# Peptides against a protein of PDB entry 8BZL, part 59

Target 1, 228 residues: chain A of PDB entry 8BZL
Amino acid sequence: SYDRAITVFSPDGHLFQVEYAQEAVKKGSTAVGVRGRDIVVLGVEKKSVAKLQDERTVRKICALDDNVCMAFAGLTADARIVINRARVECQSHRLTVEDPVTVEYITRYIASLKQRYTQSNGRRPFGISALIVGFDFDGTPRLYQTDPSGTYHAWKANAIGRGAKSVREFLEKNYTDEAIETDDLTIKLVIKALLEVVQSGGKNIELAVMRRDQSLKILNPEEIEKYV
Target 2, 242 residues: chain B of PDB entry 8BZL
Amino acid sequence: SRRYDSRTTIFSPEGRLYQVEYAMEAIGHAGTCLGILANDGVLLAAERRNIHKLLDEVFFSEKIYKLNEDMACSVAGITSDANVLTNELRLIAQRYLLQYQEPIPCEQLVTALCDIKQAYTQFGGKRPFGVSLLYIGWDKHYGFQLYQSDPSGNYGGWKATCIGNNSAAAVSMLKQDYKEGEMTLKSALALAIKVLNKTMDVSKLSAEKVEIATLTRENGKTVIRVLKQKEVEQLIKKHEEE

## One batch from the design tools (peptide; aimed at target 2 R16)

Design b1_p18_4_s1 (made by RFdiffusion4, then SolubleMPNN; from b1_p18_4, 7 letters changed)
Fold by OpenDDE base, seed 1:
Structure b1_p18_4_s1 (fold): chain B 228 residues (1-228), chain C 242 residues (1-242), chain A 18 residues (1-18)
Amino acid sequence: as target 1 above (228 residues)
Amino acid sequence: as target 2 above (242 residues)
Amino acid sequence: DEAEKAYEEAVERRRREE
């Protein structure tokens, strides 16, 4: 009898369902986020799209609002649920508060949602981590990361998914004020970081850029190759 | 064989709530948090375990949360659970302020959260919160106060206490060194460093690994201050010279 | 009330025994 998915403590104090959800994230494609001075950049590893699959349906970077976007690692179906709820909240906030959400606000919303699924009967944790980037209304660039537990933190740079360790190690060594001095350098940093785990060049990378007071731009492969 | 009772709200044959006990075990593996009550203030000291180079510096405190102008707390356990509970504390405090036009008394805020914690142990389909909290505060009724609460919803007032990793050893040390009626905030800070130095699984205590907040009264106002790294370094240095 | 008291006493007893 598949007992109702209940996240409970083990005798040694572990929440196994949360830990297993984190393992699901580790199996996901790698995503990286970097906060520059006046830019935020997300990069994701493209899995080989089946020849007959519509490329439009395999987007791993999604806009939550005009000023916020996210990348995720883990279960795509779970991500869709989180994205949809986050989008609704962003719109609701605009209607009720008459301002766009801060990146921290929407991150906290997502984190709270995830946490509730770790404590509710009949629900399993979300099998996703997310990198959430954007600009606050004052023009400050932000990067946040969430995990299946509902924990969130602000980052200068971070990575999630199968290659996250290697990418983080690269970022720890190479993230400097000089490395993010310009928008182009920031983009190059993200590409170089992803290339630590992605063997084939710009063709297997999806890159999204958000500049201050600009909409999310997804770079095409030709644009990515100019940086590499 | 400790029967893993997967049911969150059922007593064992021996009358034990295993899920609450297991939540407490989880807390025992969390970073150490100390609270010490002094005559002229209260302090929280917490271990920083996650020092990541890529963290955005805007995070002044990982484990110490301001609740309102008169109260702060420290958390040991699951961070996501802690975030939910600290947010709830802030909401309760704010609702009280709006309703009564006065700050919520410290014990009432603690009790309100403890009722929530207890409910998660009694109502089916939910797990206990994997969090213990230390609360520091000031109110006009009892002055400076220190409270501890656990996943069961139990709480108590303390002169000094510890939660998280090596809490039992820390409490023993506090019992030995705490001088009732003679504790100044300065002495409390020194005691906190002494206890953390012995209870943290580090070869050498560093300011990077310790968060300290003090709650004092200045000119009839409560002041909650997180110590700067340099101030913590000075405290550590003084301890090493003694 | 008795069950709650018993639980509280049990938790306190464990805290004292540690």
Scores: peptide ipSAE 0.000, ipTM 0.520, DockQ to the pose 0.048
OpenDDE base, seeds 2, 3, 4, 5: peptide ipSAE 0.000, 0.000, 0.000, 0.005; ipTM 0.504, 0.620, 0.504, 0.503; seeds 2, 3, 4, 5 fail the geometry check

Design b1_p18_4_s2 (made by RFdiffusion4, then SolubleMPNN; from b1_p18_4, 8 letters changed)
Fold by OpenDDE base, seed 2:
Structure b1_p18_4_s2 (fold): chain B 228 residues (1-228), chain C 242 residues (1-242), chain A 18 residues (1-18)
Amino acid sequence: as target 1 above (228 residues)
Amino acid sequence: as target 2 above (242 residues)
Amino acid sequence: DVAEKAYEEAVRRRREKE
């Protein structure tokens, strides 16, 4: 079947489906990532979960491997596909190369996957941006961001989703070496940044921390309130 | 006709490939990249547009990519497409090296990628790559070389050329100032700064907004060097004093 | 990998023309 190209160039040189996918990301819950000295922190805005919804099923921060985690903004169903593919690749890399993936490697994998969906027959772009954080095997903390086009960059700090602009403006002003001097200060920076757009304080924030040689830790609301 | 805008790359009644033309329009909005061939080397000069305070300062060349020990390229267009193509170039070059135990000839690498680009214009359901590339290299067959390729899969060798924003104006300036047979790498660098100063949509040319790489031969080895910001500043200063 | 397949097809076509 001649699958019609879904993502085509406009006369003015734009890929409308990619741009529209970026609009889908802008409608998503806000996520923020910050790289500290020996810590990486992800924060996500909790959508008002319906009272009857199991909170365990609405995780916006997930582990890709022991040394890598990801937050996303946009279509949750699309994110699930990307996460699953990334997890398989992380395990495959461990088996074939006998080392865990670098954060850059898995980011590039995800970015390449997204790019292919912007150029493949009968496929639309993924409606997600992702913040990918973790530690390389040498202990270096990393933060990467991907978008629906398949572009990726390394960041000190970044935000995605509906409140991303305000959060980025805050981070541009407040991200300093002093602000990330300690793990606690780094966590505080993420919380303060997210509070620029999240109403009702720490109860509406999901926060995950990864320290060097430690597994992903999701902070409970009580732990978050200590930093507010 | 709108029918040809929404479909896979097909010929219009007039024989035009609109998706390829539209891809070229996308490239026209990208940052300017220059290539200049000299007697003693080749250079790439590219506009850096993405200066963000929160970017991790690992200043990797945003627009200039090393392909192998003897070749580099610069890209104008969609960054994600560029990443895919530059990775493919590296893979092709490595596979050739493994198979033949010698570096791939420059033109052969360019042609291999151009075949891929062309395929994306001909096979159903694929869009063209929104990327033009400048290639610089050295091989034992032709020495120093400069190539340009576009989304159609066409390529050509050049003495000097430009892709991206204001490329037509840049090419015109290069035609006026390029002295065939007398171009040194030093003069080529000066020419690159001169052209970028006039073609970049910036009020003042700064070293932060310009990436320059040179490819030379030293002791029978190819040396690819990205100029430091201070070196670029000196070139800009020299131009302002002339 | 779509790019790899495209490359293989391009190489095959070139070989067929030679």
Scores: peptide ipSAE 0.016, ipTM 0.524, DockQ to the pose 0.097
OpenDDE base, seeds 1, 3, 4, 5: peptide ipSAE 0.008, 0.006, 0.006, 0.016; ipTM 0.619, 0.627, 0.613, 0.517; seeds 1, 4 fail the geometry check

Design b1_p18_4_s3 (made by RFdiffusion4, then SolubleMPNN; from b1_p18_4, 8 letters changed)
Fold by OpenDDE base, seed 5:
Order: structure tokens, then C-alpha cells, then sequence
Structure b1_p18_4_s3 (fold): chain B 228 residues (1-228), chain C 242 residues (1-242), chain A 18 residues (1-18)
């Protein structure tokens, strides 16, 4: 059966392993990204940390560089590989080009990596989608999304994972210039969007903010509760 | 690169990696391993299943391995796979020490192995390792640490956890009895015996069926010690008297 | 790919031990 092979075309032109990798993403925790005027915000559904688990080891939002961060949905181990490769590329770019990567550049790099794993013999696709946010060197905030196929697009706002449909529908209705007029309003928009799919309020949300010329800031639960 | 293209772990239509799940099932049949983090140390406790009279009483733990001066691990799953992974851990730790002239941080060692595990789930010609590991260690960054890793290459830090047979029941008991911030190594040892006594499919817990290692700090040095059978007997006896 | 390289090295070591 074509579905039991390494990523090959079906008779009707489908890449089943890519489609099945997308199903793995849909089972992942929900992540949301929003581009504001001078801010980018990532929010992730925090799975209830098992009692006795170290919270330090449960991070779903990570920095790729000082100006770029990423959230993902899907297989955590796959994501770690992609993150490590992206970090190396960011550092390499700084050394060779003497400038930080653009958000588009690093997204394209990640997308190309994913695409190669859909076409190479003996490899399965990565079971992850990613939201990549940050600032270009000119200070422009950017948001990109990439999927297991290696496709990528720029977004104003987007969501991935199990609750992505509901979150996207909310964002389509509520993302306006007025809704992102301030940093606080942008943060509030992300929280409201996640609350469409997260039952236990602000305690189950991981939120990260990157402002222009600032490092990634992960908000603590108390800070999140101020916006709820 | 000899790309063995045969038998790549692939996604199911539902987005599941069945070979990884099946590897986890294999671990469920292995002997129980516990890890408990205390304020003054960390411990591993493991079920010893191979009690053969003719086994040359190797002074070494069957299931607990020293990785370096600051870390040890216990294994649940396929013994041959475990041997490969424990050797790899030692090599990674040694290479790091040679390169940086300092011991590898605990989480970095765990992550390095987990990346290898992940690769065996993504690259062709290989099956996942049928092994979960508990890691105990000390480093200057985070102090005493306990980690768990599985065949997928996922890992996490824990205050207390269990792998292998009846792990779910053991974890439930640990959640009930673990006192955050108040756990001494002595109390952790008592808790380990309590949990093993309830989760091991044995009528009576005996010292011959239990291996325990402790990791402590003495005079600014890490000390990894496997408890002697007599010490384990005393712990069991104390538990029976309570 | 560091993971691929690590895998290849691990495989090679196993083959040498066998």
C-alpha cells in the first residue's frame, strides 16, 4: 500500500505521509501567533503539567535567535531537531553575513529542511507545524507559518494544532487595526483567541512577547491574569 | 551513507508512530524503575528480575549504570538496546569533557541521546530503541536533577517518576506521598521502598530483587553509591515495621 | 543534520562492535 511506503505519490497524486504528518500536527497543543504594530505575540496551550514534572523542561515557545522565536504543534522530538538546526543557521548567518536573519529567511530555511524530508528516501516528514515570529533588522514585525510539507506563508495572525480552526475563526473576526493598536491590546487578542479552546483560563496558557529591539519575554501566570 | 531504506518508521493515517508506541509497550513489560529527587540528593530504585544463582555476583547493578562522575541512569526495556544507549551516553559525556574541559551538563547529555533516539524514529532502516531511561545527576547549573526519556526522543525533568511495569500505579503513589520541598534522601528511600513494595508483582519485597543507587554531594564532589544488600534489607525491614 | 550524523556515527560504532 502506498501509505506504508516512504513518502511517495499515490495513484491519485497524494503524498500520504505528508498528510498523515499534518494529522499529527492537528493532535498537538494549540499555538497562536499575532503580529501587532510593534510587537509579536505567541501563545500556546499549556498542557497540565503532570504533578512532579519540572516546569522548566516543558517549554513550547523557544528562541531561535535574539530577534526570532518559534512555537510549534506536533511531535516535540521532531521540533527539537528543527529548532537546533534553525539556531545553528541563525548563528551561521550572523557570522557569514554579519547581520541577523530575517524572519522570512529562517522560515524559508526551516521550510526547505522540511521539504527535503518529504522527498528524501529513508526519511519521514517532520510531524510539526511552526509559527515563527520576530523582527527584521529594519524593525518590521513578521509572522510566518510552516507545515510538514515545507510550505510557508506570511500572516497577520494564525493558529496551529488541535484548536487551530476555532482560533483562526476568532482571529478572522477580531483581528482589526484597532485590536492591535497597542501592545496590550495585541496581547489581549492572543489570550482571547486561546481562550476559545482552553478551558481553564489563563493558568493553562504560555505566552511570549517580543517587542521591537527587545528580547523574547515569557509572561508569568500573574502577568497573563492581568489581561484576562 | 548506507541508507538502509528498509522499514522506516512511518506515520499511520491518524498521525501516530506505531513503532514508537509498540516500543513503549515493550517497556511496560520491563522491570520497574523509580527515580526520586530530594533536597540533599537523588536516587534510583530498580527491580532486579534476573536472579540466577549461577550469575557471577557481579558487584555492579544490573539496571543502574554510572555514566560519569556526576550522572547515573536506570533502564527499562530491551537489554541489548539499553547497553547500546548507555555506552553512547558515556561516549557523549567523555567527548564533551575532552572538548570543553568540564563535565557535560545533565540536561545536555539527556538531550544528546534523545536526538539519537528521535533519529531512529525518522531515518530509514532503523527501528526505535525499546528503552526508557531515568537519569539522575548533579551539575553546577541546576543542582540535583532527575530526567525521564522514552523511545520517541522526548524527555522531561521530574521530582519523582517511574518507568517499566506498573509505572502508572507507581506514579500515582508518588504523587500522593511526595512532599515538595520537604523530601530528604532518607524519606525518598523510604518512599521508594513503599512504592516498589506495592508495584512489584511479588508477594514479599526482598533485598535481592531491588537495586538502589543514591547520588549525593560531599565536600563539593558528587558521590554515586549503590546500596549494599544489607542496607536495602534494613530499609525493607523498617518499612515492614511501620 | 547533527541528528543524522549522530545516528550514522552510532550505527558505525555498533557495526564495529559487532
Amino acid sequence: as target 1 above (228 residues)
Amino acid sequence: as target 2 above (242 residues)
Amino acid sequence: DEAEKALEEAIKRREEEE
Scores: peptide ipSAE 0.014, ipTM 0.613, DockQ to the pose 0.031
OpenDDE base, seeds 1, 2, 3, 4: peptide ipSAE 0.006, 0.006, 0.013, 0.014; ipTM 0.520, 0.514, 0.623, 0.608; seed 4 fails the geometry check

Design b1_p18_4_s4 (made by RFdiffusion4, then SolubleMPNN; from b1_p18_4, 8 letters changed)
Fold by OpenDDE base, seed 3:
Structure b1_p18_4_s4 (fold): chain B 228 residues (1-228), chain C 242 residues (1-242), chain A 18 residues (1-18)
Amino acid sequence: as target 1 above (228 residues)
Amino acid sequence: as target 2 above (242 residues)
Amino acid sequence: DEALKAYEEAIERRKKEE
């Protein structure tokens, strides 16, 4: 069957391995991204950290560079490979072009990497979607989403993973200019969106914020509770 | 050429990597390995299943491998795969040392191997490694550390964990008895014996069937020591008297 | 190697389910 082969077209024109990789993403923990006026916010559902697990090793949000962060849904090991490649590219760009990457540039790089793994013989697609947020050099906040196919688009707000549909529906209803008028309101919007799918409140949410000309800040549980 | 495609790990319609899951299932049948992090050290305890009388006095632990001066690991799964991975760990650690003139940080070594494991799940013509590993180590960044990795290339840091046969039951017992912030290496050793005694399907735990290694710091140096059989016997006796 | 045997059995089970 074509679905048992390396990524090839089915008779009806489907890339089943890409579609199946998307199913792997849908099983992943929910991640949400929101672009505010002068802030970008990423939120991720914390899987119940097993008792005795070190929390530092369970990070779903990572920096790619000083101006770019990424959250993902899907296969953690696959994500690590993508993150490492992206970090190298960010540093390479700084060395060769003497400027940080734009959020679009690094998104396109990641997307191209993913696409190559859908076309290369002897490789399966990456089982991850990513939300990539950050600031361009001009101070413009950006949010991009990539999927296993290597497609990418810019978003005002988006979600990926198992609860993505519910979160997106919430965002479609509640994302307004008024809702993102301030940094705090933007953060609240992300938290409220995640609470649609996350049980037991703020303890099960990882939240990261990046403000203009500031580094990534991961909020502690106490800080998150102030917004709930 | 087409026959190599049949060995490629691919997604199921449900988005599962069955070859990885099957590798994990195989590990569930392997000998039990425990890791416990203490305030003053970290330990590995492993079930020794192949007590072949004709095995030349294994000067070296069958299940516990020294990786460098600051790290050791234990393996559960396919022995041949374990040998390949442990050798790779040693090579990675050595290359890092040569390049940077300092020992590789524990998590970096773990992640380097995990990236290799992941690659064997993504690249054609390869099967996943049928091995899970527990890593113990010390570095200047995080001190004593315990990690677990699986065939997928996922890893995590742990205070205490178990891989192999009856791992779920072992983890449950560890959760009950592990006292965060109060765990000494001595208490960790006792806990390891307690858990192994319950998880190993043996009426009586014997020192011949258990390998234990401890990693401590003495005078600013990491010391990795495999316990002698007599020491393990003493631990077992103490447990039986409790 | 019990682990190898288990792995092979798992592969065979999959082949039968497919």
Scores: peptide ipSAE 0.016, ipTM 0.609, DockQ to the pose 0.882
OpenDDE base, seeds 1, 2, 4, 5: peptide ipSAE 0.005, 0.014, 0.005, 0.005; ipTM 0.508, 0.609, 0.492, 0.495; seeds 1, 2 fail the geometry check

Design b1_p18_5 (made by RFdiffusion4)
Pose (drawn by RFdiffusion4):
Order: C-alpha cells, then sequence, then structure tokens
Structure b1_p18_5 (pose): chain A 225 residues (1-47, 50-199, 201-228), chain B 238 residues (1-200, 205-242), chain P 18 residues (1-18); non-standard residues A62 YCM
C-alpha cells in the first residue's frame, strides 16, 4: 500500500501539511460555541434556494449527551463524526458510563494527531467545537484543530472570520450575558451577526442538562432577530 | 519512487485539493444531466453524448442506471469511473437488504458511496473518481428524494439540480421556474425540456426517466421515443 | 503555475472524452 511520508518537517520546524489543513478550516463557515451556566449553545453560518436544509447541517450529535459543530472540509468532518460515534458506543460498552465531553475530545484530537504522523495520509482539514455535560452536570466546551491540539473554552469561534468573532466574545462574555438561557442564545446570534451580513441564514442548536440536543426552528430564530 | 509520485492526496498552500478540483473540471465538460423533484415523483433528464448515426443502442438506457427496487441514478464525468461506482452502489444496496431485510434509505446509500470517494482524496495516493452523480429514489422515511454527490465525497439533497455542461445556466432557470411544493410530474417534465432546450432539440439527443409509486410499489421507467417526441412538440407551442 | 494548472485540467478533460 501507499507509504509516502506526507506530513514532514520543513526548515524552521513547520509542518506545512498541517498549516495547509488549518487554511482549509478558515475557508469553512463560521461556527460559534458558548458555554453557559446550565446550557451550551452552538451556532453556524449557512452558505441556497432549491436545497434541502435537513441534509446539509454543520451541527451533529455524537452521543445522547455530546454534540459537535465543525468548520472546514465537510467530507473529512463526516468521517471524523462517524469515527467519534463508534467510539462513544465502545465506551458505553466497556465502562458502562456515557463518555465525558473531555474523553471524546481527547479521542477526536488523537485521531487527528495520528493523521499528521502517519504514512500515506494527509491531515484532516477540520476544526471542531464539542459541547455537552458531564456526570456531575458541569457544562463543557472544547475545541480541536487539525494538529490534534485541544483546549476547553468558555466561548469560541472557528472558520471564516473566527478572529473577529473571538474578539467580540472576549468583550461580551460576562456573567450578565450567560445569566439566563435566552441571553446565552442571544450572545451566539450576536456573535454570528458580527460576520454574517444575514440573520435568516443561521443554524442554531441548544443542549440542556440531560435533555438531549434540540435544533431550533427558523420561526424561533426569527423571534430573536 | 518519490520522483515519479504526483502526490494526488495532498493539500495545496491554500488548503485546496487540486486533483478534486481538476476532476470537477472534467465533469463540467460532460453531458448535461438534471433532476427535478415533484409531489408525485422524481425525474432524471440527461443529454446523450452518444448521438452518432452508426450507433446501435442495445440497452434500455445509456446514462441512467437502476440501483435497486426503489432507486435510480445518472452520472456526469468519466464513464468508466461511473461504471465502477454504480456497480458499488448496487453492492451496498444489496448488503443492506441482506442485513436488515429492508431497502436501504436513499441518503444511507449516498453516504456509503461518498465515504469511498472521500477515502480516495485522503489516502492511497490514487487519482479520485471523476464523477458527479444524481440519485433519485423513494423510501419510507422521507418519500421522494433527489441527491447529488461530487468527487470529494460531498453530497446534498435538492428539489432540483443540474450537473455537467452549462449546469450554472440550468440552475438559474430552475430557481426562476420551479414552484416549490406545487410541482407535478407533468409540469416537471415540461420544465426539464425547457431547461435542456436552452443549455443544449431532438428526441434522439435526450434521455428521460421517471420514478413514481403505484400500489405501494416503486416504478422506474425510461420514457419511449414517442413520449419524448410528444413532449418536445408540446413545448415549442409555448 | 497557472499554465501548469491548465495542463492538469486538460488531462482530466482528455481522459473524460476518451
Amino acid sequence: SYDRAITVFSPDGHLFQVEYAQEAVKKGSTAVGVRGRDIVVLGVEKKAKLQDERTVRKICALDDNVCMAFAGLTADARIVINRARVECQSHRLTVEDPVTVEYITRYIASLKQRYTQSNGRRPFGISALIVGFDFDGTPRLYQTDPSGTYHAWKANAIGRGAKSVREFLEKNYTDEAIETDDLTIKLVIKALLEVVQGGKNIELAVMRRDQSLKILNPEEIEKYV
Amino acid sequence: SRRYDSRTTIFSPEGRLYQVEYAMEAIGHAGTCLGILANDGVLLAAERRNIHKLLDEVFFSEKIYKLNEDMACSVAGITSDANVLTNELRLIAQRYLLQYQEPIPCEQLVTALCDIKQAYTQFGGKRPFGVSLLYIGWDKHYGFQLYQSDPSGNYGGWKATCIGNNSAAAVSMLKQDYKEGEMTLKSALALAIKVLNKTMLSAEKVEIATLTRENGKTVIRVLKQKEVEQLIKKHEEE
Amino acid sequence: EEEEEEEEKQKWIDLMES
């Protein structure tokens, strides 16, 4: 089989294929995640008439208690999502507990990192925001990128214009903004309206304590706008 | 040997996949192919690229392939690659029927093939398949459906779409004329002739298939030349 | 670079037509 080293070091210690994978992420639609007191919210920018909206979604459930949003190559994302879904079931089988948000994040990150050091393969061209709750009810938000690095965040953005949205969230992520569920959803819509020039072209989803993923209707989003 | 390896599965500096993009260029030079969803069925309209006089026409179709009892598809791009992929689609549909004893839902069949296509872009060092496919079908979950896939393994559901030559012009005509939720098969047939009239008119130059439900059973039929010649006459009056 | 890219596109076109 094909064994060519694709990800290699360059002078100055750069891994060019990883950096190029990060460029693929920037070409992706904006995704925003905010961790609230008892709620986590994900929002994504949408790119069209005659298209079935159900089939092209950027927010996916990995397990009953964990879901994710992504930016970058949509085909690479389907592969990573299905790999994570299989791992969530393997964990329930072996430990008899649902996966912690951290556990599945670590798994997705290590999968991505392996694709930066394996022969015959290019890195995954996606970043992911992963949200959910732990057994003790603690809300979580993690980010993964193509290098395999992962971190926890109070709020974050990935994809096109992520730097601008992040700077908005830094000034606006306060206790008042995450005091209630309505204001937590509102902060995500405001963060997206910063780069979407729009309001009717946004998808949003909410996850509450042990209540599973709820995707908001267009009519419910129009009320906030 | 590193010297002769064209490295078909790497990123460009901008995060692009050049072989995928070049494959999509090949599809844009393929025969026009479009699909339209209606309340009582789904249809595929295709430009025949085999319009030579000395051809025999031994099959019931040239560009439209039955995948299982409830599904058909059409292709744009490299014909040989399309043969490999359509054979694999039939195998996936049968593997699912064997396992669950029920037909494969349409989206599950598209996802399964797209995973194969995505693998060719990420590892193995091989050129990707130069094929875009339109899928039409019916399942107990979502009823009548239309899907499109491209060489990277991306797919989407559409009420109407077009692939191949002059597809951008065709998508424009569909946005203007397609009445969302009010289309019948007869009106969708009229719109298909109208679109192919601009982007290309003769019955020998076109191929039309329809998918409908009759007595709880799926019917996939290629329209005879007589029915196509009558549809072409009915449009010229407009 | 642009010329090389056009030649690569053409190879796909030729393959499709063959």

Design b1_p18_5_s1 (made by RFdiffusion4, then SolubleMPNN; from b1_p18_5, 10 letters changed)
Fold by OpenDDE base, seed 2:
Structure b1_p18_5_s1 (fold): chain B 228 residues (1-228), chain C 242 residues (1-242), chain A 18 residues (1-18)
Amino acid sequence: as target 1 above (228 residues)
Amino acid sequence: as target 2 above (242 residues)
Amino acid sequence: EEEERKKKAEEWIKRMEA
């Protein structure tokens, strides 16, 4: 019965369920990632937290390990499954290899997971794209993006979600070596990029920074406003 | 349209999971459940619809379930689905306690169930659970807590929220009357009655149609108590006098 | 080994959520 083959090729060679999962991503809050010289920055559009909602439970940026963090666009529940599996893999790698994962390694793991859900009978694709940032053990900053298909690429800067087109156009114009010369300039670039699609300044932005040999830092609204 | 209403939860061309949305629609027709977080406790208030006189077991609570010593939940949606999920919550909590010799943190229990819910939206041959839950609890990490979860496996923490029939109207009322940092359990109970009186399709609110549970801390222990009918009557009477 | 890996992962997750 066709009910088991969720993701099938169309006559023109398209995987409709993957394309439709990409439409789910486009409905997600905008996320942006930028690789600086010695910093990686993630920013996410903070949807106006509903009155009476606990902001703690609405985090869109999470650590996968001490050296890797992820932002996503799309289905939050799908993202949680991916995050949990990635965290387990990061810790498993530390145990078996005695080194932290490279950002590429964990991205490839996530991408392979997503790809399997596009090919497995009785499974739909994950309705998420992710920006994965961090530092390799050699201190090299990395940024990767993955989509519902399980493809992944390395980027200097990228955006996903609803405002991704506008943010990418901004980054294409403004990402220069001068614009990322310092950590503060890199942070400012991310904020400016998000402000292309986010109204009302720092209150509607979630921002995370990871520097070389430092843990993930989530900036508070006051810290964000200093860069606006 | 009908092709995406298959037994398997799949994406629409617009990136929507219609089976999840339809499950949420079904919950919108269920009896109202409220949750309110206070400084000194947390409560659940639920509409009781099935008052069958022939029910031998006065289920002390039709819609409110004790999960462990530190947590309870209320359900809106398909009763059979609710029973499965509440049993799973109890099993998860018990397994954690046995493994770690401490109670499961509230959010961790909620997340564990939400991962199950999510799986039923992603794996073929199964439909989403037609159930939303409100969770109340206490743990040493965050104190009193209120969570809401839906058929998608999404969840959030709340100061006050509502699921089921007229939930949007109830949430609007809660937003107007909830005072952050100043909410006592007593004021929360009064607010619950006020909101239920306006959101339930009844001419007069009666104690037989309302279930209320409170979760408090007494002498370093969590106390979960379902209010007696007389106590609910007093709350209703007080509201009618104001 | 797989159980130990899961346990360590859970411990790390617990620390990060705390």
Scores: peptide ipSAE 0.023, ipTM 0.620, DockQ to the pose 0.015
OpenDDE base, seeds 1, 3, 4, 5: peptide ipSAE 0.026, 0.236, 0.010, 0.143; ipTM 0.613, 0.579, 0.529, 0.526; seeds 1, 3, 5 fail the geometry check

Design b1_p18_5_s2 (made by RFdiffusion4, then SolubleMPNN; from b1_p18_5, 9 letters changed)
Fold by OpenDDE base, seed 3:
Structure b1_p18_5_s2 (fold): chain B 228 residues (1-228), chain C 242 residues (1-242), chain A 18 residues (1-18)
Amino acid sequence: as target 1 above (228 residues)
Amino acid sequence: as target 2 above (242 residues)
Amino acid sequence: MEEEEKERAEEWVERMES
């Protein structure tokens, strides 16, 4: 059966392994990204940490560089590979081009990596979608989304994972220029969006904020509760 | 011949990696391994299943491997796979030491192996490793640490955890009895014996069927010690008296 | 997919995310 082969086209033109990887993503924890005026915000659904698990080792948001961060939905081990490759590329770019990557550049790199894994006879697709946010050198905030196929697009706001549909519907209704007029309002928008699918309030949300010319800040639970 | 070379771990229609799941299932039938983090140390306790009297070399530790001066691991799953992975861990740790003139941080070593495990789930012609590992270690960044990794390449830090046979029951017991912030290495050893006594499929727990290693800090150095059989016997006896 | 298979798949992905 075509679905049991390496990523190949079906007779009807489908890449089943890519579609199946997308199904893995749809079952993953929800992530949301929002581009504000001078801020980018990522939020992720926290899994209930097992009683004996170290919370430090459970992170869904990571920095790729000083100006770029990423959240993902899907297979954590797959995500780690993508993150590592992206980090290397960010550093390489700084060395060779003497400037940090644009958010679009690093997104395109990740997308190209994913695409290659859909075409190689010796590889399966990555079981992850990613929200990539940051600032270009000119100070422009950016948000991109990429999926297992290697496609990518720029967004004002988007969501991935199991609750993505509900979160997107919320964002479509509530993302306005007024709703992102301030940093605090933008953060509040992300939290409200996640609360559409996350039970038990702010304790189950991981939130990261990057402001213009500032480093990535992961908010603690107390800081998140101020916006709920 | 060509059909085997083309075997790749692939997604199912529902987005599952069955080869990874099957590897995890195989580990569920392996001997039990426990890890417990204490305030003053960390320990591994592992079931010895193959007590062959005819084994020439009493492998001092069949299931617990020293990785470097600051880390050890225990393995549940396929022995041959375990040997490959433990050797790789040692090589990674050695390369890091040579390159940076410092011991590799515990989590970084775990992550490096997990990346290898992940690769064996993504690249053609390879199968997942049928192995889960518990790692114990000390570094200057986080002190005493306990990690668990599985065939998928996922890992996590733990206060206490279990892999292998009856791991779910063991984890439940650990959750009940583990006292956060109050766990001494002595109490952790007692807890390990308690859990093994209930989870091992043996009528009586014997020292010959259990391997225990402790990792402590003495005079600013990490000390990894495998308990002698007599020490394990004493722990078992103490448990039976309670 | 049977509801049980869907739940099992979701649980699996959840485990793979932890």
Scores: peptide ipSAE 0.134, ipTM 0.645, DockQ to the pose 0.053
OpenDDE base, seeds 1, 2, 4, 5: peptide ipSAE 0.021, 0.046, 0.058, 0.015; ipTM 0.517, 0.619, 0.488, 0.501; seed 4 fails the geometry check

